# Ledger of designs, part 47: peptides against a protein of PDB entry 5KEZ

Target 1, 320 residues: chain A of PDB entry 5KEZ
Amino acid sequence: NVAIYNPFRPWWERYQPVSYKLCTRSGNEDEFRNMVTRCNNVGVRIYVDAVINHMCGNAVSAGTSSTCGSYFNPGSRDFPAVPYSGWDFNDGKCKTGSGDIENYNDATQVRDCRLTGLLDLALEKDYVRSKIAEYMNHLIDIGVAGFRLDASKHMWPGDIKAILDKLHNLNSNWFPAGSKPFIYQEVIDLGGEPIKSSDYFGNGRVTEFKYGAKLGTVIRKWNGEKMSYLKNWGEGWGFVPSDRALVFVDNHDNQRGHGAGGASILTFWDARLYKMAVGFMLAHPYGFTRVMSSYRWPRQFQNGNDVNDWVGPPNNNGVI

## One batch from the design tools (peptide; made by RFdiffusion4, then SolubleMPNN)

Design b1_p12_4_s1 (from b1_p12_4 with E7K S9I N11H)
Fold by OpenDDE base, seed 1:
Formats: C-alpha cells, structure tokens, sequence
Structure b1_p12_4_s1 (fold): chain B 320 residues (1-320), chain A 12 residues (1-12)
C-alpha cells in the first residue's frame, strides 16, 4: 500500500493499495504464510480484509513510496505491479463533477465514483475480476479460510459474485475437500439510502451496523430504552436475517466516533458498558459474532472531534 | 445519510 507520512503512517494507509503483494508494516509474505500455518494447526482460522474496490487516492504523488517499494502513478492510473492501467478504472462511468461520490442517494454514484478520491476499479471487466481473483486465490492457497470484502456497498453485487465464482476451494491440508471460503461483506446500511444489505445476501454474510448502533443506545439507557426491549433482539428489531448477519459492538471506523452509529457506539474507552455489550452479544443467539481487539492511542478532542483518529496500531517494523 | 467513514479522510 501507499506509505503515508502526513499524518505519519496512519491506519487507513492500509486501505490504499498499489499492488496485491503481501508486503506491509504487518510483515512480509513468508511471515504471513508462517502465521497462517501455525494458526490453522491449532484450529484458528484466518479471514483476510480484502481491499478490492479501489486502489490508492488519486491525489497521491507518483513514485515508489509504498510498503513494498512498488512503483505507482495515480495520475495516469498506472499500477504496474498488478498491472492496472487507465482502462481498468471507472473514471469514464462516474458522471459527477469531482469524480467522487457526491450523493449517497444515487446508487450509481456510490458504486461507480471514487470513495474519498480512491481510484475506483472497473469491476465489470473480466481482466480486473481475474486480477482480484488471483490475489484472493493466492491467499486461499496459503490457507486462509475466507474474506471480509471491504467497501462492498461501493461494488455491484453481480461483480462481486463474478469474482467469487473464480475462487478456489479452501486448502485441503486444513479444510475438508470442497470447502468454500467464508465471505462477509462490509455494507453500511442504516436505512434511508438506496443501497441495501439485502442486495448482497447472495454473495455471503453482511455486516449489520444497526446492531452496534442500537445496542449502544440501549446499554447507555438513551431515550428511556431498557434491556427488556432486547427480548426480540435480532430480526425483531428489523435487522437482517440471522444467517446473513455478521454482528459486532464496534469496528475500527466507528470506534473513532464517526460513521455508522456515531456517539452511540460502545468501545473499550467505556470499559464497563463495553463489556456488558460484548457479553450480551456473545450470549444472544443472533448472527455471526465478531469481537474487536484494538489499541489505545493519544486522543485529542477539538470541537468534539478526535484530531488523532488517524493513529495506527503499534508497530516496530519501521523499515517498511 | 451516513457516508463511509473514510469520506472524512484528509491529508495534512
């Protein structure tokens, strides 16, 4: 991915890829392979956060400032390490003046325009689908069990399906023959917008962001809400079907006070209430549960916003 | 409407 130095190596640089090489501040491919093997040997499965909607930001300077030294040129859409070129992006499809998503009530903008300037891949093209599938299949062959598909609401469900249809069965050294990768898709659907979680049910599970948002308000006792109201928690609260839901109290985005859920989201910063929420989630039979493991950073609030919400995880691999 | 959190990413 792009190496961002201002701010200094933020967490979100990991979501600005310039290649599909397994070479980041988290380690190299050999180290990753070793970790996957060790985990599988004790029954711990690995699911990769796959960034396949886009490459890096359009305004990033061209060069070799990346975690694996690969050259890239956002201005000309040149990513030779893949390779991608100007033919592989949705620049011509997006009809907004800026080239970015401007109206989230326009489904075509949401899927064909750039998310915060991130160069949007033309996933309708078989070439692009194949390059992504090759990346994911390499991971499957290493021994991963499945994937979180980042920014899924920004991809057409049919394009995702086309990629998934190219995937190998899981590695038979650790999984039963014929096993398929576990897929869950990040779709932010709190209602009121045209993109719906149900659009993606055919591809796998979907993140249910209403879960953490609503649970937070209940645990916080906002607006007179009571724990007894959770008797029909799940589908009874308007959430997606249990067998399509991946649920969580917080994620890396809304843990920082913004995005889906806002101030209602409970985090480790409110330890007691957070433990209550996580305990309830693990005890209640709804959805596939995900528990957050995060880190502390030096929060500095200015005008109600943490100006240090960019701070990345602890890392001593400074050479990358 | 709630955009993706990354909508608010700024450099410098």
Amino acid sequence: as target 1 above (320 residues)
Amino acid sequence: SLPDWRKYIRHK
Scores: peptide ipSAE 0.080, ipTM 0.821, DockQ to the pose 0.134
Fold by OpenDDE base, seed 2:
Structure b1_p12_4_s1 (fold): chain B 320 residues (1-320), chain A 12 residues (1-12)
Amino acid sequence: as target 1 above (320 residues)
Amino acid sequence: SLPDWRKYIRHK
């Protein structure tokens, strides 16, 4: 991915890929392979956060400032380490003046235009699908158990399906023969927009962002909400079917106070309430549960916004 | 509806 130095190595640089090389601040491919093997050998399975909707931001300077040193040129849409070129992006398909998503009530913009400047891959092209599938299959062959598909609401469900149909079975050294990768898709659907979580049920599980948002209001006792109202928690609260839901109290995005839950989201900063919420989630039989493992950072609020929301995991001068 | 959090990411 791109190496960002202003601010200094933010967490979100991970979501600006310039290649599919397994070479990042976390280590190289051999180290990753070793980690996957060690984890699998003790029954811990690995699920990769796969960034396949886009490459890096359109405004990033061309060069070799990347975690594996690969050259890239956002201006010319040149990513030779893949390789991608200008023909592999949706620049001509997006009809907004800026090239970015401007109206989230327009499903075609949401899927064909750039997410906050991130160069949008043309997932309708078999070439692009195949390059992504090769990346994911390499991970499968290493021994990962499945994937979180980042920014899934920004991809057409059919394009996702086309990629998934190219995937190998899981590595038989650790998984039963014929096992398929576990897929869960990040779709932010709190209602009121045309793109729905149900559009993606055919590809795998989806993130249920209403879960953390609503649970936060209940635990915080906002708007007269009571714990006793959680008796029919799950489908009874309008959430997606349990067998399609991946649930969580918070994630790295809404832990920083924006989008998909806002101020209602409970985090480790409110330790007592957070423990209550996580405990309830683990005890209640709804959805596939995900528990957050996070870190403290020096929050600095200005006009209600944390100006240090970019801070990534603890590191030694950029080395994790 | 609430916008995606990534809307607030600053790219440089």
Scores: peptide ipSAE 0.083, ipTM 0.832, DockQ to the pose 0.123
Fold by OpenDDE base, seed 5:
Structure b1_p12_4_s1 (fold): chain B 320 residues (1-320), chain A 12 residues (1-12)
Amino acid sequence: as target 1 above (320 residues)
Amino acid sequence: SLPDWRKYIRHK
C-alpha cells in the first residue's frame, strides 16, 4: 500500500493498495506465512481483510512511496506491480463530474465511482477479477481461512460472485478437503439507501452495523431504551438473518466516532459499558461474533471530531 | 444509512 507521511503513517494507508504483494508495515510474505502456519497449527484461523474494490487515492503522488517499494502512478492509473492500467478502472463508467461518489442514493454511483478519490477498479472485467482472484488464491494457498471483503457495498454483488467463483478450496494441510473460504462482506446498511445487505447474501455473510449501533443505544439507555427490550434481539430487531450476520460492538472505523453508528457505538474508551456489550454479544445466540482488539491513541477533539483519528497501531517511528 | 467512513478521510 501507499506510505503516507502526512499524517504520519495513518492506519488508513493500508486501505490504499498499490499492489497485491504481502509486504506491509506488519511484515513480509515469509513472516505472514510463518504466522499463518503457527496459528493454524493451534487451531487459530486467519481471515484477511481484502481490499479489492479500489487501489490508492487518485491524488497520491506517483513514485515508489509504498510499503514494498513498488512503483505506482495514480494519475495514469499505472500499477505495474499487478499490473493494472487505465483500462482496468471505472473512470469512463462513472458519470459524475468529479469522478467520485456524489450521491449515495444512486447505487450506480456508489459502485462505479470512486470512494473518496480511491481509484475504482473495473470489476466487470475478467482480467481484473482474475488478478484479484490470484491474490486471494495465493493467500488461500498460504493457509488463510477466509476473507473480509472491504467496501463491499461499492462492488456489484455479481462481480464479487465472479471473483469468489475463481477461488480455490482451502489448504488441505489444515482444512477438510473441499472446504470453501469463509466470506464476510463489509456492507454498511443502516437503512435509507438503495444498497441493501440482502443484495450480498449470496456471496457470504454481511456485517450487521445495526447491531453495534442499537446495542449501544440500549446499554447507554438512550431514547428510553431498556435492556429488557433485548429479549427479541436479532431478527426481532430487524437485523439480517442470523446465518448471514457478522456482528460486532465496534470496528476500526466506527470506534473513531463518525462512521456507521455514530456516538452510540461503544468502545474500549467506555470500559464498563463496553464489557457489558461484548459480554452480551458473546452470550446471545445471534450472528457470527467478532471481538475487536484495538489500542489507545492521543485523541484530540475539535468541533466534536477527533483530529487524531488517523493514528495507527503503536509503532516505533513508523515500524510496527 | 451512513456513507462509508472513509469519505471523511483526507487523502494525500
Scores: peptide ipSAE 0.081, ipTM 0.834, DockQ to the pose 0.139
Fold by OpenDDE base, seed 4:
Structure b1_p12_4_s1 (fold): chain B 320 residues (1-320), chain A 12 residues (1-12)
Amino acid sequence: as target 1 above (320 residues)
Amino acid sequence: SLPDWRKYIRHK
């Protein structure tokens, strides 16, 4: 991915890929392979956060400032380490003036235009699908158990399906023969927008952002809500079917004060309430649970915004 | 619904 130095190596640089090489702030491919093996050998499975909707930001300077040193040129849509070229992006498909998503009530914009400047891959193209599948299959062959698909809301479900149909079975050294990768898709659906979580049920599980948002409201005792109202927690609260839901109290985005859930989201900053929420989540049978492991950073609020929301996990001069 | 958090990521 892009190596960003202003601010200094933010967490979100990971979501600006320039190649599918397994060289990041966390280590190289050999180290990753070693980690996956060691984890699998003790029954810990690895699920990769796969950034496949886009490449890096359109405004990033061309060069080799990347975690694996690969050259890239956002201006010309040149990512030779893949390779991608100008034909592999939705520049001509997006009809907004900026090239970015401007109206989230326009599903076509949401899927065909750039997510805040991130170069939007033309996932309708088999070539692009195959390059992504190649990346994911490499990981599968290493021994990962599945994937979180980043920004799935911004990809057409059929394009995702086409990629998933290209995937290998899981590595039989650790998984039963014929096992398929576990897929969960990040889709922010709190209602009121045209893109629905149900659009993605055919591909795997989806993130249920209503979960953390509503649970936070209840535990915070907002709007007169009570714990007793959680008796029908799950589908009874309008959430997606349990077998399609990946649930969580918070994620790395909404713990930073934005996105789905807003101020209702409970985080480690509110330790007692957070423990209550996580405990309830783990005790309740609804959905597939995800527990957040985060970190404290030096929050500095200016005009209601944390100017340090970019800060990544503890690191040694950018190396985790 | 709440806006996509990614809308606030405008950095190079």
Scores: peptide ipSAE 0.077, ipTM 0.828, DockQ to the pose 0.147

Design b1_p12_4_s2 (from b1_p12_4 with E7D S9I N11H)
Fold by OpenDDE base, seed 3:
Structure b1_p12_4_s2 (fold): chain B 320 residues (1-320), chain A 12 residues (1-12)
Amino acid sequence: as target 1 above (320 residues)
Amino acid sequence: SLPDWRDYIRHK
């Protein structure tokens, strides 16, 4: 991915890929392979956050400022380490003036235009699908158990399906023969927009962002909410079917007040309430649970916003 | 509903 130095190595640089090389601030491919092996050998499975909707931001300077030193040129859509070129992006398909998503009520924009400047891959192209599949298959062959598909809302479900259809079975050294990768898709659907979580049920589980948002209001006792109202928690609260849901109290985004959930989201900053929410989540049978493991950062609020929400995990001069 | 989380981040 791109190496961002202003601000200094933010967490979100990881979501701006310039290659599919397993060479990042967390380590190189050999180290990753070693980690996966060690984890699998003790029954801990690895699921990769796969960033496949886009490459890096359009405004990032061309050059070799990347975690593995690969050259890239956002301006010309040149990512030779893949390789991608201008033919592999949706620039000509997006019809907004800026090239970015401007209206989330326009599903076509949401999927064909750039997410906040991130160069949008043309996932309708078999070439692009194949490059992504190769990346994911490499990970599968290493021994990962599945994937979180980042920014799935911004990909056409059929394109995702086409990629998934290219995936190998899981590594038989650790998984039963014929096992398929576990797929969960990040889809922000709090209602009111045309793209729905149900659009993605065919590909695997989806993130149920209503879960953390609503649980937060209940635990916080907002608007007269009571724990007793959780008797029909899950589908009874309008959430997706349990077998399609991946649930969580917070994630890295809404932990910072971003995206889906808003102020209701409980985080480790409110330790007692957070433990209550996480405990409830783990005790309740609805959905597939995900527990957040995060870190403290020096929050500085200005005009209601944390200006340090970019801060990544503890690191040594950018190296984790 | 809320926008995508990436609407809240900056790009350099």
Scores: peptide ipSAE 0.037, ipTM 0.708, DockQ to the pose 0.127
Fold by OpenDDE base, seed 5:
Structure b1_p12_4_s2 (fold): chain B 320 residues (1-320), chain A 12 residues (1-12)
Amino acid sequence: as target 1 above (320 residues)
Amino acid sequence: SLPDWRDYIRHK
């Protein structure tokens, strides 16, 4: 991915890929393979956060400032380490003046235009699908158990399906023969927009962002909400079917007040309430549960916004 | 709340 130095190596640089090389601040491919092997050998499975909707931001300077030194040129849409070129992006398909998503009530914009400047891959193209599938299959062959598909809301479900149809079975060294990768798709659906979580049920599980938002409200006792109201928690609260739900109290985005959830989201910063929420989540039989493991950072609020929300994991001068 | 977290991030 792009190496960003202003701010200094933010967490979100990981979501600006310039190649599909397994070479980042977390380590190289050999180290990753070793980790996956060691984890699998003790029954711990690995699920990869796969960033496949886009490459890096259109405004990032061309060069070799990347975690593996790969050259890239956002201006010309040149990512030779893949390789991608200008033919592999949706620039011509997006009809907005800026090239970015301008109206989230327009599903076509949401899927064909750039997410905040992130170069939008033309996932309608078999070439692009194949390059992504090759990346994911490499990971499958290493021994990962599945994937979180980042920014799934911004990809056409059919394009995702086309990619998933290209995927190998899981590595039989650790998984039963014929096992399929576990897929969960990040889709932010709190209502009010044309894109729905149900659009993606055919591809796998989806994130249920209503879960953390509503649970936070209840635990915080906002709006007269009571714990007793959780008796019909799950589908009874209008959430997606349990077998399609990936649930969580917080994630790295809304932990920082970003995206879906806002102030209702409980985090480790509110330790007591957070423990209550996580405990409830783990005890209640709804959805596939995900527990957040995060870190503290020096929060600095200005006008209600943390200006240090970019801070990544603890590191030694950029080295994790 | 915004529909995606990346609306909060300035890409450079």
Scores: peptide ipSAE 0.040, ipTM 0.748, DockQ to the pose 0.136
Fold by OpenDDE base, seed 1:
Structure b1_p12_4_s2 (fold): chain B 320 residues (1-320), chain A 12 residues (1-12)
Amino acid sequence: as target 1 above (320 residues)
Amino acid sequence: SLPDWRDYIRHK
């Protein structure tokens, strides 16, 4: 991915790829392979956060300032380490003046235009689908069990399906023959917008962002809400079907207070209430559960916003 | 709420 130095190596640089090489601040490919093997050997399965909707920001300077040292040029859409060129992006398909998503009530913009400047891949092209599938199949060969598909609401469900159809069965050294990768898709659907979580049910599970948002309000006792109202928690609250839901109290985005759910989201910063929420989630039979393992950072609030929400995970800064 | 987390990220 792109190496961002201002702010200094933020967490979100990891979501600005310039290649599909497995070398980041988390380690190199050999170290990753070793970790996956060790985990699989004790029954711990690995699911990769796959960033396949886009490459890096359009305004990032060209050069070799990347974690693997690969050259890239956002201005010319040149990513030779893949390789991608100007033919592999949706620049001509997006009809907004800026080239960015301007109206989230226009599903075509949401899927064909740039997400806050991130160069949008032309996923309708078989070439692009194949390059992504090769990346994911390499991970499957290493021994991963499945994927979180980042920014899924910004991809056409049919394009995702086309990529998934190219995926191999899981590595038979650790999984039963014929096993398929576990897929869950990040789709922010709190209602009120055209793109719905149900658009993606055919590809796998979907993140249910209403879960953490609503649970937070209940446990915080906002608006007179009571724990007893959770009797029909799940589908009874208008959430997606249990067998399509990936549920969580918080994620890396809304843990920082600006994502889906807003101030209602419970985090480790509110330790007691957070433990209550996580305990309830694990005890209640709805959806596939995900528990956060996060870190502290030096929060600095200005005008109600943490200006240090960019701070990345602990790193020795001695590798890359 | 934001439709996507990346909508509030400021790029230099």
Scores: peptide ipSAE 0.039, ipTM 0.724, DockQ to the pose 0.130
Fold by OpenDDE base, seed 2:
Formats: sequence, C-alpha cells, structure tokens
Structure b1_p12_4_s2 (fold): chain B 320 residues (1-320), chain A 12 residues (1-12)
Amino acid sequence: as target 1 above (320 residues)
Amino acid sequence: SLPDWRDYIRHK
C-alpha cells in the first residue's frame, strides 16, 4: 500500500493498495506465511481483509513511496506491480463531475465512481477479476480460511461472484478437502438507500450495521429503550437472516465516528457499557460474531470531531 | 457447493 507521512502512517493507508504483494508494515510474505502456519497449527484461523474495490487515492504522488517499494502512478492509473493501467479503472464509466461518488441514492454512482477519491477498479473486466482472484488464491494456498471483502457495497454483486467463482478450495493441510473460503462482505445498509444487504446474500455473509447501532441505543437507554425489548433481538428487530449476518458492537470506522452508527456506537472508551454490549452479543444466538481488539490513541476533539482519528496501532517511529 | 468451510464441517 501507499506509505503516507502526513499524517504519519495513518491506519487508513492500509486501504490504499498499489500492489497485491504481501509486504506491508506488518511484515513480508515469509513472515505472513509463518504466522498463518503457526496459527493454523493451534486451531486459530486467519481471515484477510481484502481490498479489491480500488487502488490508492487519485491525488497521491507518483513514485515508490509504498510499503514494498513498488512504483505506482495514480495520475496515469499505472500500477505495474499488478499490472493495472488506465484501461482497468472506471474513470470513463463514472459520469459525475468530480469522478467521485456524489449521490448515494444513485446505485450506479456508488459502484462505478470513486469512493472518496480512491481509484475505482473496473471489476466488470475479466482481466481485473483474474488479477484479484490470483491475489486471493495466493492467500488461500498459504492457508487462510477466508476473507472480509472491503467496500462491498461499492462493487456489483455479480462482479464479486465472478471473482469468488475463481477461488481455490482451502489448503488441505489444515482444512477438509473441498472446503470453501469463508466470505463476509462489508455492506453498510441502515435503510434509506437503494443498495441493500440482500443484494449480496448470494456471495456470503454481510455485515449487519444495524446491530451495533441499535444495541448501543438500548444499552445507553436512549429514547426510552429497555433491555427487556431485546427478547426478540435479531430478525425480530428487522436485521438480516441470522445465517447471513456478521455482527459486531463496533469496528475501526465507527469507533472513530465514521461510517454507520453515529454516536450510539459503543466502544472501549465507554468500558462498562461496552462490556455489557459485547457480553450480550456473545450470549445471544444471532449471527456470526466478531469481537474488536483495538487500542487507545490521543483523541483531540475540535468542533465535535477527533482530529487524531487517523492514528494507527501503537508503533515506534513507524515500526509496529 | 457449500458457502464456506464452516458449513462444510457442519454438513460433513
């Protein structure tokens, strides 16, 4: 991914890829392979956050300022480490003046235009699908168990399916022969927009963002909500079917006030209420559960916004 | 085919 120095190595640089090389601040490919092996050998399975909707931001300077030193040029859409060129992006397909998503009520914009300036890959092209599949298959062959698909609402479900149809079975050294990768898709659907979580059920599980948002409201006792109302928690509250849901109290985005959930989201900053919410989630039989492991950072609020929401995991001058 | 490896284990 790109190496960002202003601010200094933010968490979100990880979501601006310039290659599919397994070479980042977390380590190189050999170290990753070693970690996967050690984890699998003790029954811990690895699921990779796969960033396949886009490459880096359109305004990032060209050069070799990346975690693996690969050259890239956002201006010319040149990513030779893949390789991608200008033919592999949706610049000509997006019809907005800025090239970015401007109206989330237009599903075509949401999927064909750039997410906050991130260069949008043309996933309709078999070449692009194959390059992504090769990346994911390399991970599968190393021994990962599945994937979180980042920014899934910004990809056409059929394009995702086309990629998934190219995937190998899991590594038989640790998984039963014929096993398929576990897929969960990040789709933010709180209602009111044309893109629905149900559009993606055919590809795998979907993140249920209503879960953390509503649970936070109840635990906080907002709007007269009571714990006793959670008796029919799950489908009874209008959530997606349990077998399609991946549920969580918070994620890295809404922990920072971003994305879906707003102020209702509970985090480790509210320790007592957060423990209650996480405990309830783990005890109640709905969806596949995900527990957040995070860190403290020096929050600085200006006009209600944390100006340090970019801060990544604890590090020593960029070294994790 | 089954959707993921966990379901494969469950239905094995």
Scores: peptide ipSAE 0.096, ipTM 0.652, DockQ to the pose 0.022

Design b1_p12_4_s3 (from b1_p12_4 with S9I N11H)
Fold by OpenDDE base, seed 3:
Order: sequence, then structure tokens, then C-alpha cells
Structure b1_p12_4_s3 (fold): chain B 320 residues (1-320), chain A 12 residues (1-12)
Amino acid sequence: as target 1 above (320 residues)
Amino acid sequence: SLPDWREYIRHK
């Protein structure tokens, strides 16, 4: 991915890929292979956060400032390490003046335009699908168990399906023959917008962001909410079917208090309430559970916003 | 409605 130095190596640089090489601030491919092997050997499975909707930001300077040293040029849409070129992006498809998503009530914009300037891949193209599949298959062959598909809301479900149809069975060294990768898709659907979580049920599980938002409200006792109201927790609260849901109290994004439902989200900063919420989640049968492991950072609020929300995990001069 | 959390967090 791109190496960002202003601010200094933020967490979100990981979501600005310039190649599908497995060399990042976390380590190189050999180290990754070693980790996957060691984890699998003790029954710990690895699921990769796959960033396949986009490449890096359009405003990032061209050059070799990347975690693997690969050259890239956002301005010309040149990512030779893949390779991608201008033909592999949705610049000509997006009809907004800025090239960015401007209206989330327009599903076409949400999927065909740039998410906050991130160069949007043309996933309708078989070439692009194949490059992504090659990346994911490489990981499968290494021994990962599945994937979180980042920014799935911004990809057409059919394009995702086309990629998934290209995937190998899991590595038989650790998984039963014929096993398929576990897929869960990040879709932010809190209602009120045209893109729905149900659009993605055919591809795998989806993130149920209503879960953490509503649970936070209840645990915080906001608006007169009571724990007893959780008797019909899950589908009874309007959440997606349990067998389609991946649930969590917080994630790396909403932990920083942004967006709809952000204020209600419980985090480790409120330790007691957070433990209550996580404990409840783990005890309740609804959905597939995910527990957040995060870190402290020096929060500095200005005008209600943490100006240090970019801060990544503890690191040694950018290397973790 | 409000944009995704990504609009507030991820920067280009």
C-alpha cells in the first residue's frame, strides 16, 4: 500500500493499495506465510481484510513511496505492479463533477464513483476480476480461511460474485477437501439509503452495523432503553437474518465515533460498558461474532472531532 | 442519510 507520512503512517494507509504484494508495515510475504502456518497448526484461522474495491487515493503523489517499493501513479491510474492502467478504473463511468461519490442516495454513484478520492476499480471487467481473484487465491493457497471484503457496499454484488466464483478451495493441508473460503462483506446499512445489506446475501455474510449501534444505545440506557428489551434481540430488532450477520460491538472505523450511530458505539474507552456489550454479544446466539482488538492513542478533540483519529497501532518508526 | 463512516475516516 501507499506509505503516508503526513500524518505519519496512519492506520488507513492500509486501505490504499498500490499492489497486491504481501509486503507491508506488518511484514513481508515469508513472515506472513509463517504466521498463517503457525496459526493454522494450532487451530487459529486467518481471515484477510481484502481491499478490492479501489486502489490508493487520487491525490497521492506518484512514485515509489509504498510499503513494498512498487511504483505507482494515481494521476495516470498506473499501477504496474498489478498491473492496472486507466482502462481498469471507473473514471469514465462516474458522472459526478468531482469523480467522487456525492450522493449516497444514488446507488450508481456509490458503486461507480470514488470513495473519498480512492481510485475506483472497474470490477465489471474480467481482467480486473481476475487480478483480484489471483490475489485472493494466492492468499487461499497460503492457507487463509476466508476474507472480509472491504467496502462491499461500493461494489456491485454481481461483480463480487464473479470474483468469488474464481476462488480456489481452501488449502487441504488444514481444511477439509472442497472447503470454501468464509466470506463476510462490509456493508454499512443503517437504513435510509438505497443500497441494502440484503443485496449481498448471495455472496456471504454481511456486517450488521445496526447491532453495535443499537446495543450501544441499550447498554448506555439512552432513550429509556432497557436490557429487558433485548429479549427479541436479532431479527426481532430488524437486523438481518442470523445466518447472514456478522456482528460486532465496534470496529476500527466506528470506534472513532464517526458517521451514523457513531455516538452510541461502545469502545474500550468506556471499559465497563464495553465489556458488558461484548459479553452480551458473545453470550447471545445471534450472528457470527467478531471481537475487536484495538489500542490506545492520544485523542485530541477539536470541535467535537478527534484530530488524531488517524493514529495507527503502536509501532517502531512506522513498522509494527 | 449520512455517508458511510469511511467518509469521515479514510483520506485520499
Scores: peptide ipSAE 0.044, ipTM 0.730, DockQ to the pose 0.143; fails the geometry check
Fold by OpenDDE base, seed 5:
Structure b1_p12_4_s3 (fold): chain B 320 residues (1-320), chain A 12 residues (1-12)
Amino acid sequence: as target 1 above (320 residues)
Amino acid sequence: SLPDWREYIRHK
């Protein structure tokens, strides 16, 4: 991914890929392979956060400022480490003046235009699908158990399906023969928009962002909500079917206080309430549970917003 | 609230 130095190595640089090389601040491919092996050998499975909707931001300077030193040129859509070129992006399909998503009520914009300037891959193209599948298959062959598909709302479900159809079975060294990768798709659906979580049920599980948002309001006793109202928690609250839901109290995005839950989201900053929420989540049978492991950072609020929400994991001068 | 958290930050 791109190496961003202003701010200094933010967490979100990880979501601006310039290649599919397994070479980041977290380590190199050999180290990753070693970790996956060690984890699998003790029954811990690895699921990769796969960023396949886009490459890096269109405004990032061309060069080799990336975690593995790969050259890239956003301006010309040149990512030779893949390789991608201008033919592999949705620039011509996006009809907005800016090239970015301007109206989230227009599903076509949401899927064909750039998310906050992130160069939008033409996932309709078999070439692009194949390059992504090759990346994911490499990970599968290493021994990962599945994937979180980042920004799934911004990809056409059929394009995702086409990629998934190209995937290998899981590595038989650790998984039963014929096992398929576990897929969960990040879809932010809090209602009111044309893109629905149900659009993606055919590809795998989806994130249920209503879970953390609603649980937060209940535990915080906001709006007169009571714990007793959780009696029909799950589908009874209008959530997606349990077998399609991946649930969580917070994630790396919404623990920073914006979007997909807002201030209702409980985090480690609210230790007591957070423990209650996580405990409830783990005890309740609804959905596939995900527990967040995060870190403290020096929060600095201005106008209700943390100006340091960019801060990544603890590091030594950029080295994790 | 914005539909995606990433809309709150600048991706340079």
Scores: peptide ipSAE 0.045, ipTM 0.765, DockQ to the pose 0.142
Fold by OpenDDE base, seed 2:
Structure b1_p12_4_s3 (fold): chain B 320 residues (1-320), chain A 12 residues (1-12)
Amino acid sequence: as target 1 above (320 residues)
Amino acid sequence: SLPDWREYIRHK
């Protein structure tokens, strides 16, 4: 991914890829392979956050300022480490003046235009699908158990399916022969927009963002909500079917006030209420559960916004 | 095709 130095190595640089090389601040490919092996050998399975909707931001300077030193040029859409060129992006398909998503009520913009300036890959092209599949298959062959698909609402479900159809069976050294990767898709659907979580059920599980948002209001006792109302928690509250849901109290985005949930989201900053919410989630039989492991950072609020929401995991001068 | 590995274990 790109190496960002202003601010200094933010968490979100990880979501701006310039290659599919397994070489980042977390380590190199050999170290990753070693970690996967050690984890699998003790029954801990690895699921990779796969960023396949886009490459880096269009405004990032060209050069070799990346975690593996690969050259890239956002201006010319040149990513030779893949390789991608200008033919592999949706610049010509997006019809907005800025090239970015401007109206989330327009499904074609949401999927064909750039997410906050991130260069949008042309996933309709078999070449692009194959390059992504090769990346994911390399991970599968190393021994990962599945994937979180980042920014799934910004990809056409059929394009995702086409990629998934190219995937290998899991590594038989640790998984039953013929087993498929576990797929869960990040789709932010709180209602009111044309793209629905149900559009993606055919590809795997989806994130249920209503879960953390609604649970937060109940635990906080907002709007007269009571714990007793959670008796029919799950489908009874209008959530997706349990067998399609991946549920969580918070994630890295809404822990910072971003990406759906708002102020209702409970985090470790409110320790007592957060423990109540996480405990309830783990005890109640709905969806596949995900527990957040986070860190403290020096929050600095200005006009209601944390100006340090970019801060990544604890590090030693950029080294994790 | 076979289900994902978790579902496979569940049905095994």
Scores: peptide ipSAE 0.121, ipTM 0.680, DockQ to the pose 0.021
Fold by OpenDDE base, seed 1:
Structure b1_p12_4_s3 (fold): chain B 320 residues (1-320), chain A 12 residues (1-12)
Amino acid sequence: as target 1 above (320 residues)
Amino acid sequence: SLPDWREYIRHK
């Protein structure tokens, strides 16, 4: 991914790829392979956060300022380490003046335009699908168990399906022969927008962002809400079917006040209430549960916003 | 086709 130095190596640089090389501040490919093997050998499975909707930001300077030293040029859409070129992006499809998503009530903008300046890959192209599949298959062959598909809301479900159809079976050294990768898709659907979580059910599970948002309001006792109202928690609250849901109290985005949920989201910063929410989630039979493991950073609020929400995870691998 | 690995494990 791109190496961002202002601010200094933020968490979100990891979501700006310039290649599919397994070479980041988290480690190199050999270290990753070793970790996956050790984890699988004790029954711990690995799911990769796969960033396949886009490459890096359009405004990032060209050069070799990346975690593995690969050259890239956002201005010319040149990513030779893949390789991608100007033919592999949706610049010509997006009809907005800025080239970015401007109206989330326009599904075509949401899928064909740039998410906050991130260069949008033309996933309709078999070439692009194949490059992504090669990346994911390499991970499958290493021994991962599945994937979180980042920014799935911004990809056409059919394009995702086309990529998934190219995937290998899981590595038979650790998984039953013929096993398929576990897929869950990040889709923010709180209602009110044309893109729905149900559009993606055919590809795998979907993140249910209503879960953390609503649970937060209940645990906080906002608006007179009571725990007893959780008797029909799940589908009874209008959530997606249990077998399609991946549920969580918080994620890295809304832990920082970003994305879906707003101030209702409970985090480790409110330790007691957070433990109550996580405990309830683990005890209640709805959806596939995900527990957050995060870190503290020096929060500094200005005008109600944390100006240090960019701070990345602790890291001592300063050479990358 | 076989289900994903997790569905298989749940049926064991």
Scores: peptide ipSAE 0.091, ipTM 0.650, DockQ to the pose 0.021

